# Designs tried in a protein design run: peptides against a protein of PDB entry 5OK6. Part 20

Target 1, 215 residues: chain A of PDB entry 5OK6
Amino acid sequence: ELPGLDSQWRQIENGESGRERPLRAGESWFLVEKHWYKQWEAYVQGGDQDSSTFPGCINNATLFQDEINWRLKEGLVEGEDYVLLPAAAWHYLVSWYGLEHGQPPIERKVIELPNIQKVEVYPVELLLVRHNDLGKSHTVQFSHTDSIGLVLRTARERFLVEPQEDTRLWAKNSEGSLDRLYDTHITVLDAALETGQLIIMETRKKDGTWPSAQL

## One batch from the design tools (peptide; aimed at target 1 L178 Y182 L215)

Design b2_p14_8_s4 (made by RFdiffusion4, then SolubleMPNN; from b2_p14_8, 4 letters changed)
Fold by OpenDDE base, seed 4:
Structure b2_p14_8_s4 (fold): chain B 215 residues (1-215), chain A 14 residues (1-14)
Amino acid sequence: as target 1 above (215 residues)
Amino acid sequence: SEFDSLTISPSEPP
């Protein structure tokens, strides 16, 4: 059963547990398409349960680039294309109105950046490859706050690298040259890694030499 | 290999 309009508004828009609540690192937030959300606002603010303003089920279709991988469109802007809701508020809306059939929720995490908490709408998608097979990529999402060490561990796991094999990372830059990711303690953000960037895992040869020593 | 055709960025001099 749908709560009263005032109760819906208070549940979703309140500054303690709703849309206006402070961001906390590691928490889940959800994207809601802006037009749907504005229709919901109009419905609950109108004070009349007139079906003419009823928003229907949550439909985020316009936020997706594709319905196969459910990738977000590039360049979406908060407040223009979508609103962000904390998990509790999202779950209330889904419980009340439903979500369009087949659409996944757009869940994102709050990350801690040096001076701000932000919902990371666009994590960094890296193309992980081995030095000897650049055509076989594994696309993996990383937070901007993830360490290069995590990227390396993830690459090793994806490529089933044995524990005794030494590996290191290179990033292919915009000029097409290789930047060595020496410091594994810096973040993806600090390393300025970008979505779609090729990250090459180099494996040390059995003779103790590195393949890149021949470049 | 395609890797062998890549160039290493100039290391900033230490």
Scores: peptide ipSAE 0.241, ipTM 0.809, DockQ to the pose 0.703
OpenDDE base, seeds 1, 2, 3, 5: peptide ipSAE 0.218, 0.237, 0.213, 0.222; ipTM 0.808, 0.811, 0.808, 0.810

## One batch from the design tools (peptide; aimed at target 1 G176 D179 Q214)

Design b2_p15_1 (made by RFdiffusion4)
Pose (drawn by RFdiffusion4):
Structure b2_p15_1 (pose): chain A 215 residues (1-215), chain P 15 residues (1-15)
Amino acid sequence: as target 1 above (215 residues)
Amino acid sequence: ETIHVTDEQLAAWAE
């Protein structure tokens, strides 16, 4: 059952429960298509529960590239294309109005940057492959703030690399050559990695030589 | 370190 209009307003907009909730690293926020949010706002501020301004189910279809991979469209601007809600507010709105059938929520996380916290709406999507098959990829989203060491550990896990196997990473650049990702302590941002980039994990041979020594 | 390779060299190496 729907809460009253003022109750909905307080839950979604205010304090710890709503949009005013402070940004804390690691917390989840969700994207809501702006038109739907404005329609909900007009409804809850209108004083009439029976109004035709009732927004209906949340539908973020215009925010997605397609329904094959459900990727968020690039180039979206907060306040123009979408509004961010903390996880609790999103949960409440979905429980009240429903979410379009078959459509996934768009969940993003708060990250820490040198002097600010922000929701990372566009993390870096990397294609992780082993050197022996450059077309067999695990597509994984990493934060700009994740380390290269995390990228390596993730690639190892995704490919079930055994503990005794030694592995290291390369990145294929826009010129079609390879840049060695030497330092595992630096971040994806420091390494200037971009979405869609191919990250190649090579495995050391039993004799100690590396496949890349042949390049 | 940057290793400059052609598409053919990279495909052969992956094989």

Design b2_p15_1_s1 (made by RFdiffusion4, then SolubleMPNN; from b2_p15_1, 5 letters changed)
Fold by OpenDDE base, seed 4:
Structure b2_p15_1_s1 (fold): chain B 215 residues (1-215), chain A 15 residues (1-15)
Amino acid sequence: as target 1 above (215 residues)
Amino acid sequence: EIIKVTDEQLAAASA
């Protein structure tokens, strides 16, 4: 059953647990399509539960570029295309209005950047490849806050690299050259890695030489 | 030392 309109507003918009509450690293937030949210606002502010402004089920269709992988469209802007709600608020709305059939929730994490908490709407999608098979990529999402070490471990896992095999990473830069990712302790952000960037895992030869050292 | 290698060069060295 839908709670009273004022109660809905308070639950979703209150400063303690609602939309405007402080971000905390590691928390889940959810995207809600802006038009739907505006309809909901109009509905609950109107004071008439029988109003024609009833928003219906949450529909985030316009935020997705595809309904197969449910990837977000590029360039979406908070406040224009979507609003961000904390998990509790999202779950309330879903409970009250439902979510469009077949659509997954758009869950994102709060990340801690050097000077700000941010909901990471767009994690970095890297194309992981082996040095000897550049045409076979594995797309993997990473947080901007993830370490290069995690990227390397992930690459090793995806490519089923044996523990005894030594590997290192290269990033293809905008000039088409490969920049070696020497420091595995820096973050994806620090390394300035971008979505769609090719990350090459080089495997050390059995003779102890690196393929790239012959260059 | 920043080692810059092209992907083509790396691929060639692996062949």
Scores: peptide ipSAE 0.182, ipTM 0.828, DockQ to the pose 0.489
OpenDDE base, seeds 1, 2, 3, 5: peptide ipSAE 0.177, 0.171, 0.180, 0.179; ipTM 0.828, 0.826, 0.828, 0.829

Design b2_p15_1_s2 (made by RFdiffusion4, then SolubleMPNN; from b2_p15_1, 5 letters changed)
Fold by OpenDDE base, seed 4:
Structure b2_p15_1_s2 (fold): chain B 215 residues (1-215), chain A 15 residues (1-15)
Amino acid sequence: as target 1 above (215 residues)
Amino acid sequence: ETIKVSDEQLEAWSK
């Protein structure tokens, strides 16, 4: 059942699970398209439940670049294109108004950056390849806060690398050169890795030499 | 460690 307008406003904006609540690392937040949210604000602030300003179902269609993979459009801006809601607030809105048929929720995680918590709207999508098969990529999503060690482990798992095989990573940079990801303890952010970047997993030869020595 | 490579060199390395 739809609660009273004042109750909706308090739960979504000013509640313990409201839009302005502190961010906590690892928590899920959800994107809501800005126009829909503004329509909802106008509806609940109007004081008339039978108002023509009723927002209808949540529709995030304008935030997606495609309806197949449900990828977000590039360059979306918080406060302009969308608002962020904590999981509890999102679930309230969905229960009250529904979500447009067939649309998935846009769930994102709070990450801890050096000086701030942030909802990571755009995790890094890396193209993982093997040095001997550059044409066969695996697209994998990582947080900016994930370690290079996790990227390497993920690459090894995706390529079914045996435990005894020695591997290392190279990033193809914007100049077309290969930068070795030597330190596995730094983050994806620290390594300045970007979405769409090619990450090459090199496997050590049985003779103990590295294939890159021939480059 | 940075290696300057051309796309041709990378393709040759992948063969």
Scores: peptide ipSAE 0.337, ipTM 0.909, DockQ to the pose 0.902
OpenDDE base, seeds 1, 2, 3, 5: peptide ipSAE 0.325, 0.333, 0.336, 0.326; ipTM 0.904, 0.907, 0.909, 0.906

Design b2_p15_1_s3 (made by RFdiffusion4, then SolubleMPNN; from b2_p15_1 with H4R A14S E15A)
Fold by OpenDDE base, seed 4:
Structure b2_p15_1_s3 (fold): chain B 215 residues (1-215), chain A 15 residues (1-15)
Amino acid sequence: as target 1 above (215 residues)
Amino acid sequence: ETIRVTDEQLAAWSA
């Protein structure tokens, strides 16, 4: 059952637990398509529960570039294309109005950057490959705050690398050259890695030499 | 460490 309009407004927009509440690192927030949200605002502010301004189910279709992987369109802007809601508020709206059938929620995490918390709407999707099979990529999503060490561990896991095998990473840069990701303690952000970037895992040969020596 | 490579060199390396 739908709560009263004032109760909905307070639950979703209140400063303590609603849309405007402080961001906390690691928490989940959800995207809501802006037009739907504005329609909801108009509905609950109108004071008439039977109003023709009823927003219907949440439909984020316009935010997706595809309905296969449910990737977001590039260049979406908060406040223009979507609003961000904390998990509790999102779940209330879904409970009250429903979500379009078959459409997944757009869940994102709050990340801690040096001087700000933000919802990471666009985490970095890296193309992980082995040096000896560049055509077989594993697309893996990473936070900008994830370490290169995590990228390496993830690559090793995806490629089923044995513990005794020595590996290192190269990033294919914008010039087409390979930059070695030597420092595993820096973040994806620090390394300036971007979505769609090829990350090559090199495995050391049994003779102790690196395949890259042949380049 | 940066290695200057062409796509052809990478392809050959991967082969």
Scores: peptide ipSAE 0.352, ipTM 0.915, DockQ to the pose 0.904
OpenDDE base, seeds 1, 2, 3, 5: peptide ipSAE 0.344, 0.348, 0.348, 0.338; ipTM 0.913, 0.914, 0.914, 0.912

Design b2_p15_1_s4 (made by RFdiffusion4, then SolubleMPNN; from b2_p15_1, 7 letters changed)
Fold by OpenDDE base, seed 3:
Structure b2_p15_1_s4 (fold): chain B 215 residues (1-215), chain A 15 residues (1-15)
Amino acid sequence: as target 1 above (215 residues)
Amino acid sequence: EVIKVSDEELAEWSK
């Protein structure tokens, strides 16, 4: 059974625990398609339970580029394409209206940037490769707040690099050149790494030379 | 350190 319309509005839109609540790092937030959310707003503000304004099940189909991997479309904008809700508010709406059959929730994490918290809607997808086998990429998602050190460790793990092997990273830039990622303590954001960017793991030769010395 | 590498040079690096 649906709660009263005023109760729904207060639960979802209140400034303490609803849509406008403060962001906290590490918390989960959920995307709701904007048209559905506006239909819900109109329904609960209308003061009647008329089926003509009833929003139906939550349907985020227009936010997805595919229904196989459930990847988001590029360039979605908060307030235009979707609304962000904290986990509690999302779970209320799902319990009241349901979610479209087979469609996964769009869960995202709050990240802490130097001066702000934000929901990270688009984690960075990097193409990890070895210098000696550029044709075999591993696509891995990273937060903008993840360190280059984590990217390097992840690459080493994916490529089964032995602990005694020395490795370093290069980023292929938009000009086609390789930028060496020297500082492993900076973030993915600080390094300006982008989704789809090729990250090359170079392994030091047994003779102590680097393969890149031949470039 | 920035290395300007052509796609051909990068392909040679992969050998």
Scores: peptide ipSAE 0.327, ipTM 0.904, DockQ to the pose 0.928
OpenDDE base, seeds 1, 2, 4, 5: peptide ipSAE 0.279, 0.274, 0.295, 0.257; ipTM 0.892, 0.891, 0.898, 0.886

Design b2_p15_2 (made by RFdiffusion4)
Pose (drawn by RFdiffusion4):
Structure b2_p15_2 (pose): chain A 215 residues (1-215), chain P 15 residues (1-15)
Amino acid sequence: as target 1 above (215 residues)
Amino acid sequence: SAIQNWIEEGIHISP
């Protein structure tokens, strides 16, 4: 059952429960298509529960590239294309109005940058492959703030690399050549990695030689 | 053989 209009307003907009919730690293926020949010706002501020301004189910279809991979469209601007809600507010809104059938929520995390916290709406999507098959990829979203060491550990896990196997990473650049990702302590941002980039994990041979020594 | 294919496709280590 729907809460009253003022109750909905307080839950979604205010304090710890709503949009005013402070940004804390690691917390989840969700994207809501701006038109739908404005319609909800007009409804809850209008004083009439029976109004035709009732927004209906949340539908974020216009925010997605397609329904095959459900990727968020690039180039979206907060306040223009979408509004961010903390996880609790999103949960409440979905429980009240529903979410379009078959459509996934758009969940993003708060990250720490040198002097600010922000929701990372566009993490870096990397295609992780082993050197022997450059077409067999695990597509994984990493934060700009994740380390290259995390990228390596993730690639190892995704490919079920055994503990005794030694592995290291390369990145294929826009010129079609390879840049060695030497330092595992630096971040994806420091390494200037971009969405859609191919990350190649090579495995040391049993004799100690590396496949890349042949390049 | 996988590396050889790379060489034929022009994949190389950047200078």

Design b2_p15_2_s1 (made by RFdiffusion4, then SolubleMPNN; from b2_p15_2, 9 letters changed)
Fold by OpenDDE base, seed 3:
Structure b2_p15_2_s1 (fold): chain B 215 residues (1-215), chain A 15 residues (1-15)
Amino acid sequence: as target 1 above (215 residues)
Amino acid sequence: SAVEAMKEAGISLKP
């Protein structure tokens, strides 16, 4: 059963656990399509539970570019296209109104940047390949706050690289050249890596030479 | 060249 309208408003909009709560790194937040959210606001503020303003099931269809991988459209703007809710508020709304059949929740993480917390709506999708088999790629999602070291470890795991094998990364830049990722302690953001960027894992030869040194 | 082969490898970057 739906709670009272004033109770709904307080649960979703309260400053402690609702939409206006402070962002905390590592927390999950969820996107809600803006039009649906506005209908919900009108419904609960109207004071009439039997009103024609009932929002129905949460429907985020307009936020997705595809229904196969459930990728978000590019260029979505907070406050215009969607609102962000903390996990507790999202789960309340889903329990009260439901989520459109077949749609996944749009869960995102709060990340810590040098001077700001933000919900990372668009994590970086990197295209991982091996230097000796460029035709076999693995698309892997990373946070902008993830280290290049994590990208390298992930590449090693995906390609089943043995622990004794030495590996390093190259990024294909916008000019089509390759930049070596020397520092594994910098972040994906610091390295300016972008979605769709090709990342090449080079494996050292048994003779101790690098394949790229023969170039 | 592995780096050149890597450069020439027209693996389509996602747009």
Scores: peptide ipSAE 0.035, ipTM 0.671, DockQ to the pose 0.153
OpenDDE base, seeds 1, 2, 4, 5: peptide ipSAE 0.032, 0.034, 0.035, 0.027; ipTM 0.677, 0.679, 0.721, 0.671; seed 2 fails the geometry check

Design b2_p15_2_s2 (made by RFdiffusion4, then SolubleMPNN; from b2_p15_2, 10 letters changed)
Fold by OpenDDE base, seed 5:
Structure b2_p15_2_s2 (fold): chain B 215 residues (1-215), chain A 15 residues (1-15)
Amino acid sequence: as target 1 above (215 residues)
Amino acid sequence: SAVEEMLKQGIRLKP
């Protein structure tokens, strides 16, 4: 049975634990399609549980670009296309109304940027390759707050690089040349890496020389 | 290789 309409409103819209609660780094938030959410608001504000304004199951179909990998459409805007709810509020709505059959929840993490917390709706997808085999790629998601060191470690893991092997990263720039990612302590954001960008892992030769130094 | 060609076009160091 659905809770009373006033109770639903208080659980979801309150400023302490609901939609307006403070963002905290590392917490999970969920996207809800804007039209569904507005329909729910109208329903609970109407005061009639038998109203024709009943929102039905949560349906985020319009937020997805495909139903295969469930990637979000590009350029979605908070407050226009979707609302963000903390995990507790999301789980209440799912419990009360259900989620459309087959749709995954759209879970995102709060990240800490300089002077602001933000729900990272669009993490960076990097195309990782080895310098000697560009035909084998791994697409991996990273936070803008992840270090280049994490990108390097992830590349090493995906390509099964042994701990004793030295590696370094290059990014393909807009001019088609390669920029060496020298500082591994800067973030993906600081390095200005973008979704779809090619990241090349160079492995040091057994003779102690770098492949790129012989070009 | 494609990588070698890209390297020849210009190597920049990102700090």
Scores: peptide ipSAE 0.034, ipTM 0.742, DockQ to the pose 0.270
OpenDDE base, seeds 1, 2, 3, 4: peptide ipSAE 0.027, 0.027, 0.028, 0.034; ipTM 0.630, 0.692, 0.679, 0.702

Design b2_p15_2_s3 (made by RFdiffusion4, then SolubleMPNN; from b2_p15_2, 9 letters changed)
Fold by OpenDDE base, seed 2:
Structure b2_p15_2_s3 (fold): chain B 215 residues (1-215), chain A 15 residues (1-15)
Amino acid sequence: as target 1 above (215 residues)
Amino acid sequence: DAVQRMLEAGIRLAP
């Protein structure tokens, strides 16, 4: 059921609860393909519910790399490729117009950066491995605001490391060498970790020495 | 192994 056009506009574009409302860390926001949104704007601004400007179902197809993993294309730009809506507004639009069949919503979280809040459209996917078996990996998604300590704990959990075992992380850098992630209190962003980057968890030997120290 | 080669190529500390 479609509300009146003016009601739709106010609901979605309302500065307090709509598209323009302030970002809050931890909130979910959703991407809407720009052309669809512009079509919707034209429709509701036109004042005729029976007009040819009806936008139809939300279709974010152009934002996806593929229809298998539903990953976003790289380099998408807010205001050019998509608009961001808070969860409530997104759900209203979906309820009114529907979402293209089989297409998942593009949900993202607001993160708190040192100076601003932003919707993290592209979280970091890290490839976690153990130093003694590079063939067994876990791809794990992290926020740029997550600490290296969280990455380490996550790696320990995924590889079922016992509490008594001591571990540390290395990151493969752009030069092909390893950077020791010594400070576990810095963030993924501070460490400049990138999607697809190899992160190696090193486990201390029983004799108290590190495998890397013997090299 | 690959890890050893990378370590030998250079080790740096993250900030």
Scores: peptide ipSAE 0.041, ipTM 0.751, DockQ to the pose 0.262
OpenDDE base, seeds 1, 3, 4, 5: peptide ipSAE 0.033, 0.034, 0.037, 0.039; ipTM 0.703, 0.703, 0.729, 0.727

Design b2_p15_2_s4 (made by RFdiffusion4, then SolubleMPNN; from b2_p15_2, 10 letters changed)
Fold by OpenDDE base, seed 5:
Structure b2_p15_2_s4 (fold): chain B 215 residues (1-215), chain A 15 residues (1-15)
Amino acid sequence: as target 1 above (215 residues)
Amino acid sequence: SAVEEMKKAGIRLKP
């Protein structure tokens, strides 16, 4: 049975545990399609539980680009296309109304940037390749707050690089040239890496030279 | 060679 309409509103919209609560790094938040959420708001504010404004089950279909990998459409805007709810509020709505059959929840993490906390709706998807096999990419998701060191470690793991092999990273820039990622302590954001960007892992030769020295 | 592959891909070092 659904809680009272006023109780639903207070549970979801409160500033301590609901939609308006402060963001905290590492916490999970969930996307809700804006039209559904507005319908829910109208329903609970209407004061009649038997109203024709009942929103039905949560349906985020319009937010997805595909139903295979459940990727979000590009360019979605908070407050226009979706709202963000903390885990507790999301779970209440799902419990009360259900989620459309077969749709996964759209879970995202709060990240800490230098001057702001935000829900990272679009983590960076990088195309990792080896310098000697540019045609074989591994798509890996990273946070903007992840270090270049983590990207390098991840590349080494994906390509099964032996511990004794020395490796370094290059990013293909918009001009089609390679920028050397010298500082492994800076973040993906600081390095200005973007989704779909090619990241080349170069492995040092046995003679101690780098393949790129011949370019 | 790896260098040949990079050249074929039009990849160059930043000047």
Scores: peptide ipSAE 0.105, ipTM 0.812, DockQ to the pose 0.851
OpenDDE base, seeds 1, 2, 3, 4: peptide ipSAE 0.036, 0.035, 0.034, 0.034; ipTM 0.714, 0.724, 0.723, 0.720; seed 4 fails the geometry check

Design b2_p15_3 (made by RFdiffusion4)
Pose (drawn by RFdiffusion4):
Structure b2_p15_3 (pose): chain A 215 residues (1-215), chain P 15 residues (1-15)
Amino acid sequence: as target 1 above (215 residues)
Amino acid sequence: AAAAMKAAGLTITPP
């Protein structure tokens, strides 16, 4: 059952429960298409529960590239294309109005940057492959603030690399050559990695030689 | 050992 209009307003907009919730690293926020949010706002501020301004189910279809991979469209601007809600507010809105059938939520996380916290709406999507098959990829989203060491550990897990196997990483650049990702302590941002980039994990041979020594 | 990388024309970026 729907809460009253003022109750909905307080839950979604205010304090710890709503949009005014402070940004804390690691917390989840969700994207809501702006038109739907504005319609909900007009409804809850209008004083009439029976109004035709009732927004209906949340539908973020215009925010997605397609329904095959459900990727968020690039180039979206907060306040123009979408509004961010903390996880609790999103949960409440979905429980009240529903979410379009078959559509996934768009969940993003708060990250720490040198002097600010922000929701990372566009993390870096990396294609992780082993050197022997450059077409067999695990597509994984990493934060700009994740380390290259985390990228390596993730690639190892995704490919079930055994503990005794030694592995290291390369990145294929826009020129079609390879840049060695030497330092595992730096971040994806420091390494200037971009979405869609191919990250190649090579495995040391049993004799101690590396496949890349042949390049 | 690097056949797939050679087939794809991959090289190490020079300095």

Design b2_p15_3_s1 (made by RFdiffusion4, then SolubleMPNN; from b2_p15_3, 4 letters changed)
Fold by OpenDDE base, seed 5:
Structure b2_p15_3_s1 (fold): chain B 215 residues (1-215), chain A 15 residues (1-15)
Amino acid sequence: as target 1 above (215 residues)
Amino acid sequence: AAEALKKAGLTLTPP
């Protein structure tokens, strides 16, 4: 059963547990399509449960660019295209109104940036490849706060690199040249890595030489 | 870096 309209408003629109609560790193938040959310606001603020402003089930269809991978459209803006709700508030809305059949929830994590917390709506999708097989990419999602060291470890794991094998990373830049990622302690953000960027894992040869040194 | 942040919906300055 739907709770009273005032109770719905208080559960979702409050500064302690609702939409206005402080962000905490590592917490899950959820995207809600803006027009649906505004319809819900109008419904609960109207005070009439039988109002024609009933929002129906949550429908985030307009936020997705595809229904296969459920990727978000590029360039979505908080407050214009969607609102962010903490997990508790999202689960309340889903329990009350339902979610459109077949749509996954749009779950995102709070990340810690220098001097600010943000919900990372667009994690970085990198194309990981081996230096000797550029045609076989693994698309892997990373946070902007993840280290280059994590990218390297992830690449090693995906390509089943043995612990005794030495590896290093190169990023293909916008000019088409390769920039070596020397410092593995900097973040994906610090390295200015972008979605769709090619990251090449080079494996040291058994003779102790690097493939790139022979080109 | 600033453009990448904007595309990601990330800003270093609080709104």
Scores: peptide ipSAE 0.104, ipTM 0.736, DockQ to the pose 0.025
OpenDDE base, seeds 1, 2, 3, 4: peptide ipSAE 0.010, 0.092, 0.092, 0.088; ipTM 0.475, 0.720, 0.712, 0.718

Design b2_p15_3_s2 (made by RFdiffusion4, then SolubleMPNN; from b2_p15_3, 5 letters changed)
Fold by OpenDDE base, seed 1:
Structure b2_p15_3_s2 (fold): chain B 215 residues (1-215), chain A 15 residues (1-15)
Amino acid sequence: as target 1 above (215 residues)
Amino acid sequence: SAEALKAAGLTLRPP
């Protein structure tokens, strides 16, 4: 049974776990399609539970570019295309109205940026390759707040690099040249890495030379 | 090796 309309509004908008609550790094937030959310607002503000404004199941179909991998469309804007809800508010709405059959929740994490917390709607998808096999990529998702050191560790793990093997990273830039990622302590954001960018893991030769020294 | 990078037309940016 649905809670009273005023109770729904208070729980989702003004509750301790409402839409306007402060962002906290590491917490999960969820995307809700804007039109559905506006219809829900109109329903609960109307004061009539039997109103024709009943929103039905949450349907985020318009936010997805595909129904296989459930990737978000590019260029979605908060407040225009979707709203963000904290996990508790999302779970309440799902329990009350349901989620469209087969659709996954759109869960995202709060990240800490230098001056603000933000929900990271678009994490960075990097194409990891080895210097000796550029045709075999591993697509891996990273936060903008992840270190280049984490990208390197992840690449080593994916390519089964032995602990004694030395490795380093290169990023393919917009000019088609390779920029070396020297500092492993900077973030993906600081390195200005973008989705779809090719990241090359170079492995040191047994003779102690680097393959790139021959370029 | 360096051959794979060359075959892809990849060049190193000078430091």
Scores: peptide ipSAE 0.104, ipTM 0.826, DockQ to the pose 0.821
OpenDDE base, seeds 2, 3, 4, 5: peptide ipSAE 0.096, 0.044, 0.094, 0.087; ipTM 0.814, 0.730, 0.802, 0.810

